Peptides against a protein of PDB entry 6J54. Designs and how they scored, part 74

Target 1, 223 residues: chain A of PDB entry 6J54
Amino acid sequence: NENLFASFIAPTMMGLPIVTLIIMFPSLLFPTPKRLINNRTISIQQWLIQLTSKQMMAIHNQKGQTWSLMLMSLIMFIGSTNILGLLPHSFTPTTQLSMNLGMAIPLWSATVFTGFRYKTKTSLAHFLPQGTPALLIPMLVIIETISLFIQPVALAVRLTANITAGHLLIHLIGGATLALLNINTMTAFITFTILILLTILEFAVALIQAYVFTLLVSLYLHD
Target 2, 42 residues: chain B of PDB entry 6J54
Amino acid sequence: QFQFTGIKKYFNSYTLTGRMNCVLATYGGIALLVLYFKLRSK

## One batch from the design tools (peptide)

Design b1_p30_2_s2 (made by RFdiffusion4, then SolubleMPNN; from b1_p30_2, 23 letters changed)
Fold by OpenDDE base, seed 3:
Structure b1_p30_2_s2 (fold): chain B 223 residues (1-223), chain C 42 residues (1-42), chain A 30 residues (1-30)
Amino acid sequence: as target 1 above (223 residues)
Amino acid sequence: as target 2 above (42 residues)
Amino acid sequence: DLLERLLKLLLEGIRSLFETLNLLLLKLLE
């Protein structure tokens, strides 16, 4: 049972945290373009970035579009780290709640602060939905205030839980497959098939969670 | 369009200004209650 | 409204993923 969570332990070398290097490694996979027409890999990356940028920033005004670089960098970072985390014997930093909170809280606070700075009236009005009965106004304002403060926590926990659950499931099914290899080859083949399908699912989940995380930050920015 | 008169003009759940004032009033009321209980203990 | 759209997008993504997994499973069984 202790081995189940061994993959989530932050790696260190001689007491020095190599987590910093792991976090910085995904940036090496996305080199800056130097030519008008780059390699196929870089071209695909740029194309994906442009598509996602157009989709995410379509809901924002001109002032909100200034956050495009930050949001796109965020999705690239989370997405790349999640995908790399699916590699065998790899450590996924996004499985650490501390990291996700470290990303969620500043971004959430920045979006809320930006809203109060430039759209004070609208931001304050968001604490009360339209058409609320007069008797429920104080209670609903309190609930919406609590909801606002839960947003960064929910954002971090969602990402952490989804990635962690996926990793645990892969490890469990993988371990079961290895155990069944010596017992029943037919059942081992079935579990292996499930493992492959689950791995593909986790690849999709990794990308989706990155997108959802960034999209929710963008949504909070839109207010 | 919404046409409100009296207190409902400033405190309503439909207009932007009305919603803002309701929120501010709620926070102000809570703050006053907290202040009252805090000063009452001393 | 935006939250609803997000939920729909997520559900569509999950649906598409399961469909792809089913197709892959069928391909592996063949």
Scores: peptide ipSAE 0.017, ipTM 0.619, DockQ to the pose 0.017
Fold by OpenDDE base, seed 5:
Structure b1_p30_2_s2 (fold): chain B 223 residues (1-223), chain C 42 residues (1-42), chain A 30 residues (1-30)
Amino acid sequence: as target 1 above (223 residues)
Amino acid sequence: as target 2 above (42 residues)
Amino acid sequence: DLLERLLKLLLEGIRSLFETLNLLLLKLLE
């Protein structure tokens, strides 16, 4: 049981946490272009960033498009950290609920406050769905208010749970594969195949969760 | 699209202004209730 | 809309996994 969650313990070197270095490491994988025509890898990265930026910012007005840099940096950070976390013996910072809450709460609050600042009428009106029967108005307003405050929690927990669950499954099936190597080779081969497929799935999930996280933040901004 | 008269003009769930007023009224009511119970305990 | 997009993304991911598996199996059988 303890070994199952050992991979989620924050790594330390001589008692000093190296989590900060791990968090900063993905930024090194995305160097800023220095030339007009860059290398293939950098060009592909920039192309992907442009595609994602166009897709995410298409729903926003010109005022909301000012958040493009923040949202793109967010998706790049979460995506890169999630992908790197799938490497063997790697620590994924996004598996920590504190990390995701630390990102979700400020971003959520910023979007909510921005909405109240520039779109006060619309923001207040969102607490009551259109067409609500008059009898249910007070209760529904309360529910929507509670729902608003649950948004950052749901945002953080969703990311944390999905990434953590994926890591756990990889470790469990990986351990089972190793254990079955000496017991039944055929079964071990089957479990190994499942492990490979699951790993590929987790790569996809890692990217999807990064996108969903950023998209939801963007949607909250758009209201 | 909808024409409202009386109090429904200001408090409705269809217009933006009406929805806003309903929300404000709800919050105001809750605030008054909380204030009432707080003052009652003193 | 968001839910539909998420479901489509998930389905696309699953389909990609099966396709990758099939390709891998074909390579192993060759």
Scores: peptide ipSAE 0.016, ipTM 0.609, DockQ to the pose 0.015
Fold by OpenDDE base, seed 4:
Structure b1_p30_2_s2 (fold): chain B 223 residues (1-223), chain C 42 residues (1-42), chain A 30 residues (1-30)
Amino acid sequence: as target 1 above (223 residues)
Amino acid sequence: as target 2 above (42 residues)
Amino acid sequence: DLLERLLKLLLEGIRSLFETLNLLLLKLLE
């Protein structure tokens, strides 16, 4: 069990937590554009940011588009950390539930409070679905209230579980491949092929989970 | 458009105002129940 | 209303992808 979860232990150097440096590292991969015509890498990054921004913020009003900078920074942060986490012997901060909760709870609370501030009547009305029979109103309001409080937990757990499970599978199949190299080379080759396919899948999952996380935050902003 | 009369005008599950009032009434009722049981237990 | 619309769009997208995948699989089996 210790060997299985050893890759998820927060790395420290001489007792000092280097997790802060690991979390800040993806920011170095996105330099601020200075020229009118930037480098190819920066141009691709800006194009992706604009594309995702248009897709996510198209459903929002003018006030909702104010959150565009924060949402785009969030998706870039989660996406970059997830992709970097797939590198060999790398630590993925998003595998830590504490970090994901640290992102989910403030963002969720901000969206909920923003909804109550500007759309108080609509936000309160969302606790009761339209067309509910009179007898089911109290029970359904309670259920909807519970559902609201589960949203930040589900948001954090979804990201944590998907990334952690992917990393665990890569480590398990990778370890099995190494063990089978001394037993049966043919079987080891099959498991290695599965490992490659799984790694490709995890790259997709890493980006999808970043997008879903940001999309749900954006969705909660609409209330 | 739904036409409601009497108490149903203020407490309904179709209009936005009615839904809001139902939610507030539900929370108020729960708060009163919790307060009642808390005062009774003391 | 927007949430419901988005959920319906997501569900329709998943259904369309599933149907497309099934059609591609059937085409590969033929």
Scores: peptide ipSAE 0.015, ipTM 0.611, DockQ to the pose 0.015
Fold by OpenDDE base, seed 2:
Structure b1_p30_2_s2 (fold): chain B 223 residues (1-223), chain C 42 residues (1-42), chain A 30 residues (1-30)
Amino acid sequence: as target 1 above (223 residues)
Amino acid sequence: as target 2 above (42 residues)
Amino acid sequence: DLLERLLKLLLEGIRSLFETLNLLLLKLLE
């Protein structure tokens, strides 16, 4: 069982936490453009950033577009860390619930406080859905209030659970494949095929979870 | 926009102001209930 | 709407993977 969760232990080198370096490493993969016509890789990255930026900020007005830098940095960070986490023997910081909570809680609180600050009436009205029968108003307001406080937790847990579960499955199926190589080569081939398909799926999940995390933060801001 | 009169004008689930007032009233009611039980416990 | 689209994309991806797996398994069983 220790081998199953060994990949999720924060690595240390000579008593120093190298996790900080691992977290900062994805930033090196996205250099700032220096030329009018950059390298193909940088151009593709910039194009993707612009494309995702347009999609993410399409739901926001001019005031909401002020959050573009924060949201884009968030999606780039989570996405890059998730993808890098699929590399062999790599540590994914996003598998740590503490990190995801550290991102979710401040962003959620910022969006909620921003809403109450600039759109007090609308924000307060969101605690009561439109068209609610009068008899259900008090209970529904309480439920919506509780739902609001669950949002940051759900946001963090969703990301953590999906990435962690994916890594765990890859390790389990990979270990099973290696074990079956000495028992039955045919079944080992089947499990290996499943492993390949699972890894491909995890690449998609890694990107989707990054996008969903950022999107939900943006939606909370829009509300 | 719906036309409401009387108390329904200020407390309704269809208008923005009405929903806001309902939320505030709910919080106020809860606060008063908590206060009542706190004072009763003394 | 975007979440729904993402969920659909995820489900379509899973479906495609399972279909590919089934085809490969059938080919191996022959």
Scores: peptide ipSAE 0.018, ipTM 0.613, DockQ to the pose 0.013

Design b1_p30_2_s3 (made by RFdiffusion4, then SolubleMPNN; from b1_p30_2, 23 letters changed)
Fold by OpenDDE base, seed 2:
Structure b1_p30_2_s3 (fold): chain B 223 residues (1-223), chain C 42 residues (1-42), chain A 30 residues (1-30)
Amino acid sequence: as target 1 above (223 residues)
Amino acid sequence: as target 2 above (42 residues)
Amino acid sequence: DELLELIKKQLEAIRSLFETLNLLLLKLLS
């Protein structure tokens, strides 16, 4: 059972953690374009970045579009790390709650602070939903305030839990398939099929979680 | 858009300003309550 | 209200993507 969580331990080399190198590795996969007509891989990457950028920034005004670089870098980072984490014998930094909190808290704070700086009235009014009965106003304001502070935690936990759960399931079912190969080949084939379907699902989840994380940050910015 | 008079003009859950004032009033009330209990405990 | 509209817009975008993917899959299966 200790082997189950061994994949989530930060790897070290020569007594030094190499997590920093692993975190920086996805950045090397996205080189800057140098030519008018680049290679197919770079062209596809740029095309995808442009599409996602248009989709993400469509919800923002011109002032909100100033956050485009940060949001796009965030989604590319989380998405790339999540996808790379599905590779065999890979370490996913996004499975670490500390990393996700490290991203969620500053971004959330920045969005909330930006909202209070430029849209003070709207931000304060957001604590009270429209049409609330007068008797429920004080309690609801408190609840909304608490909800605001739970947002960064929810962002981090959602991403961490989904990616971690997926990895655990892959390891468990993978181990079960190997064990069943010596017991019953037919049942092993069934479990192997489930494993394949699960891996495909995890690829989708990896991208969705990156998108949801970035989207929610952008929505908090929009207020 | 909504026609309010008196206190409802400034404290309502329908207008932006009214909602803001309600939030501020709530925080102010909580702050005063905390202050009251703090002074009472002395 | 604005947040709801943004959510609806995102849902429509996702819907359009799934529709295009379905069309591509149908083309591949045909």
Scores: peptide ipSAE 0.019, ipTM 0.598, DockQ to the pose 0.018
Fold by OpenDDE base, seed 4:
Structure b1_p30_2_s3 (fold): chain B 223 residues (1-223), chain C 42 residues (1-42), chain A 30 residues (1-30)
Amino acid sequence: as target 1 above (223 residues)
Amino acid sequence: as target 2 above (42 residues)
Amino acid sequence: DELLELIKKQLEAIRSLFETLNLLLLKLLS
């Protein structure tokens, strides 16, 4: 079990945690555009940010669109960290539940409090779905209240579980491939092919989970 | 649009104000129940 | 119903995003 979860241990150097450096590293991959016509990499990045910003903010009003910078930075951070985590011998901070909770809880709280502050009636009304029979009102309000508090947990666990599970599968299949190289090269080739396909899938999952995380935060903001 | 009269005008599951009042009433009721049981336990 | 419509809209946006990414990938590989 220690070998399976060894890649998820927070890395340290000389007794000092280097997790902070790993978390800050993705920001170096997104330099600020300085020229009117930037290079190819920055242009693609800005295009992607503009595309995702347009899609995510389409459901929000003008006041909700003020969160565009926060949400775009969030998706870029999670996406970049997830992609970098798929590199060999790399540590993925988003595999840590504490990291994802640290992002989910404040953002969720901000969206909920913002809703209560500016849309008090609508926010309170969301605890009771429309058309509920009178006898079911107290029970449903309680259930909906519990559901609200489960949202940040589900948001963090979803991201953590998906990324962690993918990493575990890559390590397991990779380890099996290495073990089978000395036993049967044909089966090792098959498992290696599966590993490649799984890696491609995990790249997609990494981006999807980043988008879903940010999207759900945006939906909570929309209320 | 629904037309309600009496107490249903203020407490209903169809209008926005009615839903809000129902939620507030539910929370108030729960708070009173919790307070009652805490005072009774002492 | 409004929430379901919003969810459907977001799902379509995700689908369009993946289609755009696929087209970009095909363009880069061509």
Scores: peptide ipSAE 0.019, ipTM 0.618, DockQ to the pose 0.021
Fold by OpenDDE base, seed 5:
Structure b1_p30_2_s3 (fold): chain B 223 residues (1-223), chain C 42 residues (1-42), chain A 30 residues (1-30)
Amino acid sequence: as target 1 above (223 residues)
Amino acid sequence: as target 2 above (42 residues)
Amino acid sequence: DELLELIKKQLEAIRSLFETLNLLLLKLLS
C-alpha cells in the first residue's frame, strides 16, 4: 500500500531535503546548563542523563569510561529522535535504514578497532569461545568472524524494524479508527482505545530501543 | 590450572594465548588457501 | 553468569527509567 508507506518518505521542502533539520532539531531540546541552579526541566534532564550514564558505564573500566560522552550523546540523540517521531505527521529519521547503518557501522568499527589496538590478545581470542573441541575450531572461528560482521547490521536493522513497525501499527490502527467512526462507533471506540495503548507502548519502545542500541555498542566495546 | 603439552600448549581453546593462536592459525590457513587458488588461476 | 547478572541489572535500570519517566510526566502535567 503506497499510502501506508508515504509517512516513511524523506520529507522535502521545495525540493530541498529537510531531514538534516529534523536530525539536528533534537539537540535544541537539550540545552547546556548555564546556571548553578537550572530550570526544573533542565535539571530533570541532567539528572536523567546522569542516571543513565551511571548505569551504562558500570560495566566499563576506567579506560572504557572514556567513551561515556559519545555513548550518552548517542542515546540522547536516538531517544529524542524516536520520541519526536511519534508525533503526528512527523518523520522519524531512525526509520531509515541508511541512517542507522551510518551510525552503527562507524561505532562498531570504532569498538572493534579500539579492541584490537589496546586488547589485541583478548580481541583475537573472542573469535574462539573457550572450551570448544579441537575439531570444531576452524568452523567456529569462521562463524564467529561472520557474527562479528553481522553485528552492525543487526544493530541497524533492530532499531529500524522496531521503530518502523511501531509507526506502521499506529498508522494502521489510526486509519482503521477513522474509517470505523462512520460505520460503528462502538468498534471505533475500542479501536481508538487500542490506539492509545499502542501509542503509549511505542513511547516505551522508542526509549528502550535507543537504550538497547547504545548498550549493545557499549557491550561490544567492553567485549 | 590446565597443563598442556606439545602443540596443545600453543593451540588450545582454554587459554587466552591458545585461543589467539588458534584464531591466527585459522586465518593464516584461509589466507594461504585463498592465495593458493589465486595463484593457481594465473 | 556474569552476563546474566548484567542483563538483570539492565532490566532493573530500564524499570527504574520508566518509573522515573512516569513521575516526570506527572510533574509536567500537573
Scores: peptide ipSAE 0.045, ipTM 0.607, DockQ to the pose 0.020
Fold by OpenDDE base, seed 3:
Structure b1_p30_2_s3 (fold): chain B 223 residues (1-223), chain C 42 residues (1-42), chain A 30 residues (1-30)
Amino acid sequence: as target 1 above (223 residues)
Amino acid sequence: as target 2 above (42 residues)
Amino acid sequence: DELLELIKKQLEAIRSLFETLNLLLLKLLS
């Protein structure tokens, strides 16, 4: 039971937290292009970045497209960290709610502030949906305001919960598989198959959650 | 398209300006209520 | 309404992205 959550404890080496190194490690996987025609891996990375950038920035105007660098870096960071976290005995920083809140709150604040700065009229109007009966306006405005403040929490919790739950499932199913190997090999094989399928799913979830996180931030920016 | 007159022109749930004014009015009302209770309790 | 349209557009983008990614992965592994 205690060992179940041990993988979520921040790792240390010689008493020093290595979380900073883990967070910086994904950046090393994406080197900057130096050639007109780069290696296949770099070319694919650049292609993916261009493709995702094109898709995400299509909803923004020119002023909103200035956020492309930050949003793309965000998706690459979260995606890479999530995928790397699926490695055996690896630590995923995104499983920490504190980290995700640390990302979500500033980004959300920036988007909301940007909206109020440049689209004040539209942003304020979003607190009241169109066609609302007059009697429901005060209540709905309050609800919408609360909804706004829940957004950063929802972003952080969504990412944290999905990644954490996935890790827990992999750990539990993996542990069960190992335990069943000596008890019933047939059952262990079934459990192992489930584990494989689950790991594949978690890879997809890792990427999807990264995209969703970035997308929602982008949508908040778009208002 | 909606055409409003009077107070409905400034406070409506259909036009962008109207919605904005409604939101501001709501916040203003809440602020006044909070201020009232704050001053009353002291 | 506008948000829903944006969501639909993003979903289509996701689909196209994964399809292209799959093709590239197949090419790399071949």
Scores: peptide ipSAE 0.018, ipTM 0.609, DockQ to the pose 0.021

Design b1_p30_2_s4 (made by RFdiffusion4, then SolubleMPNN; from b1_p30_2, 19 letters changed)
Fold by OpenDDE base, seed 2:
Structure b1_p30_2_s4 (fold): chain B 223 residues (1-223), chain C 42 residues (1-42), chain A 30 residues (1-30)
Amino acid sequence: as target 1 above (223 residues)
Amino acid sequence: as target 2 above (42 residues)
Amino acid sequence: SELLERVRLELEAIEAVFKTLAELLGKLLS
């Protein structure tokens, strides 16, 4: 059990937090374009960024589109860190709840306060869904208020849980495969195949979670 | 189309203003209750 | 409504990916 969670411990070297370097590393993978016609890799990256930007910001007006830079940087950061975390012997910062809360809470607060600042009436109205019976209004308002404050927590926990669970499964099945190599080769082969499929799934989950995280932040901004 | 009269005009779950007022009323009521119990205890 | 529809489309896309992967996993386990 202790060995299972060893991969989630923040790595250090001589007492120095190398986590900072790990967090900054994804930034090196996305260089800024310097040419009109860039390398193939950079061109593909820019193309993907533009596509995702158009999709995510299509729901916002001009004022909301001001958040495009922040949201796109967020999705790129989370996505890249998640994908890199799937590499062998890699540490994923997004598996840390503190990291995700550190991102979720400020962003959530910003969206909520922005909503109350510029769309006070609409924001207040969100505490009461349309068509609610009069007798249920007070109770529902309270529930919706609680729901609002749970949003950042749910956002962080969702990301953390999904990524952590994926990593845990990979380690468990991987370990089982290695153990079965000397016991039953056929069974080991089956488990190895499952491991491969699971790894592919985790790649998808990594990207999806990054997208969902950013999308929900964007959705809260839109109210 | 919603046509409300009286108190329902200002407090309803269908119009934006009505919903807002309901929320504010709820918060106000809770605040008053809290104040009441606080003053009662002292 | 437009926002809801867009969110729905995104969720459907996600569901499709998971469904495909689940099917592949199911075939492996069978």
Scores: peptide ipSAE 0.030, ipTM 0.632, DockQ to the pose 0.016
Fold by OpenDDE base, seed 3:
Structure b1_p30_2_s4 (fold): chain B 223 residues (1-223), chain C 42 residues (1-42), chain A 30 residues (1-30)
Amino acid sequence: as target 1 above (223 residues)
Amino acid sequence: as target 2 above (42 residues)
Amino acid sequence: SELLERVRLELEAIEAVFKTLAELLGKLLS
């Protein structure tokens, strides 16, 4: 049972945390292009970045597109960390709720502040949905205010829960497969097949959660 | 088209200005209530 | 329960992050 949660413990070396190095490692996987025609890997990366940037910035005006660099870096960071976290015996920083909150709260506050700064009237109006009956206005404003403050928490928890749940499931099924090898090889083969399919699914989930996280941040910016 | 007159012109749930004013009024009311309870306790 | 301990550790980490953020905000606003 202790082995189930061991993978989520922050790694240390000689008593010193090495989480900072793990967080910075994904940046090495995305080198800056130097040639007009790069290799296949970099070309695919650039194509993906351009595709995602076009999709995310399509909802923003000219001023909102200034956030393109930040949002793209965010999705690349979260996506890369999530994918790397699926490697055996790897530590995924995004499984730590503290890290996700550390990213979500500043970004959320920045988007909200930017909204109030440039679109004060519209931002204030968002606390009251259009067409609300007059009798429900005060309560609904309060609810929307609370909803606003829950957004960063929901953003962080969503990412953390999805990634953590996936990791736990992989570990559980993997452990079950290993335990069944000496009991029933046929059942172990079935569970192993499920594990493979689950791993593929978790790769997709890792990318989707990165995209959703960034998309929601972008959406909050759009207001 | 919505044509509001009187107080509904400034406080409505359909126009941006009206919604903004409603929000401000709500926050103002809450602030006044908090202030009332604070002064009452003192 | 080990799960509860993990949750506790996560909450402590969250508290640390919030403390750091508060300190950063205080520094920025000073």
Scores: peptide ipSAE 0.129, ipTM 0.675, DockQ to the pose 0.071
Fold by OpenDDE base, seed 5:
Structure b1_p30_2_s4 (fold): chain B 223 residues (1-223), chain C 42 residues (1-42), chain A 30 residues (1-30)
Amino acid sequence: as target 1 above (223 residues)
Amino acid sequence: as target 2 above (42 residues)
Amino acid sequence: SELLERVRLELEAIEAVFKTLAELLGKLLS
């Protein structure tokens, strides 16, 4: 059991937290373009960023477009960290709930406060759905208020749970494969095949969760 | 289009202003209840 | 299980952060 969760322990070298370096490392993989025609890798990156940017900001008006830079940086950060976390014996900062809360709470509060600042009437009206019977109004307002406060928690837990669960499955199946190599090679081969398929799935999940996290933040801004 | 008169004009779940007022009234009521219990505890 | 213990530890850490924040807010509002 200790070996199973060893990969989720914050790495420390010589008493210094290297987590900071790990968090900053993905930024090095996305250099800013300096030429009109860049390398193929940079061109693909910029193309992907533009596509995702257009998709994410399609629901926002011109005022909402101001948040484009922040949202794109967020999705790039989470996506890159999640993908790098799937490397063998790697540590993903996004598996830590504290990390995700550190991102979710400020972003959530910023979206909520921005809504109250510029669209006060609409924001307050969102606590009561349209067409609610009069007798249910007080209770429903309370429920919607609670729902609002659950949003940052849901964002953080969702990302953490999905990434953590994926890592656990990879480690478990990987460990089982190694154990079965000396017992039944045929079964070990089957397990290894499942591991490969699961790894491919986790790559997709890593990107999807990054997108969903950013999308929900953007959606809260739109509301 | 909804036309409301009386109290329903200010407190309704169909208009934007009505919804806002309902929310504010609910929060105000809760605040008063909390205040009442705090004063009662003393 | 160890998973539950780790989750518990994380929740405790989060709780500690929130308590600290609450205390700071209390000091600011006092």
Scores: peptide ipSAE 0.120, ipTM 0.653, DockQ to the pose 0.037
Fold by OpenDDE base, seed 4:
Structure b1_p30_2_s4 (fold): chain B 223 residues (1-223), chain C 42 residues (1-42), chain A 30 residues (1-30)
Amino acid sequence: as target 1 above (223 residues)
Amino acid sequence: as target 2 above (42 residues)
Amino acid sequence: SELLERVRLELEAIEAVFKTLAELLGKLLS
């Protein structure tokens, strides 16, 4: 069962890490529009970006909308990498917890620091919920402080766990299907059907997790 | 809007300013406690 | 260091869950 995780090892070629190239590859799929009326692919991309941008920035004021470029780039990056990771024998960088932490921690810290910078009173007051009994104030403040520091970890782990779990299930069921081809063809067909359904689900999960990750970052900025 | 008198005016869980002051007081208290225990161990 | 340890523990927990899941799936498909 240990070999099941071999697909999640960072790929290298001749001792050189090619992960950097894999991470940069999705950027090639989103070229900058050059014309007023672009091709269908670029038009759809811009439409999706605009749609998600309007949806996510609706909860922010004018100052918060300054983060729209960063948040949209984030969701496009995570979404594209997750989808590309579902290709056969591909490597998904977002399955690496280090990768997600590398994104979560800076973004989280930026939102927290921005909150303290521009909304100091509200940010400090956020550590104490309204209506708290006087005797429970110190304890609750401590708990809320701890909860704040758990946010980046939860953000990274959520994305990593969801994507990794999906990949593992696809590999496991796929491997089982291949093994059953020579044992029981009928059972192999059933497992193959499950594999197809699971693959479709993972496509949805890939997009949802990208959205949730970006949304939570946006919510932290708002709060 | 709530009306508080005395110390509750500055330290309450219902107003923004009150909540902020409570948080600051809590952090200050924790810092003092940590300092006390560090000095006590020596 | 504490953060790294927490990450390590989480990874170990995830690995354990996936290992048990793999075993369970193997039994179901047997």
Scores: peptide ipSAE 0.119, ipTM 0.688, DockQ to the pose 0.021

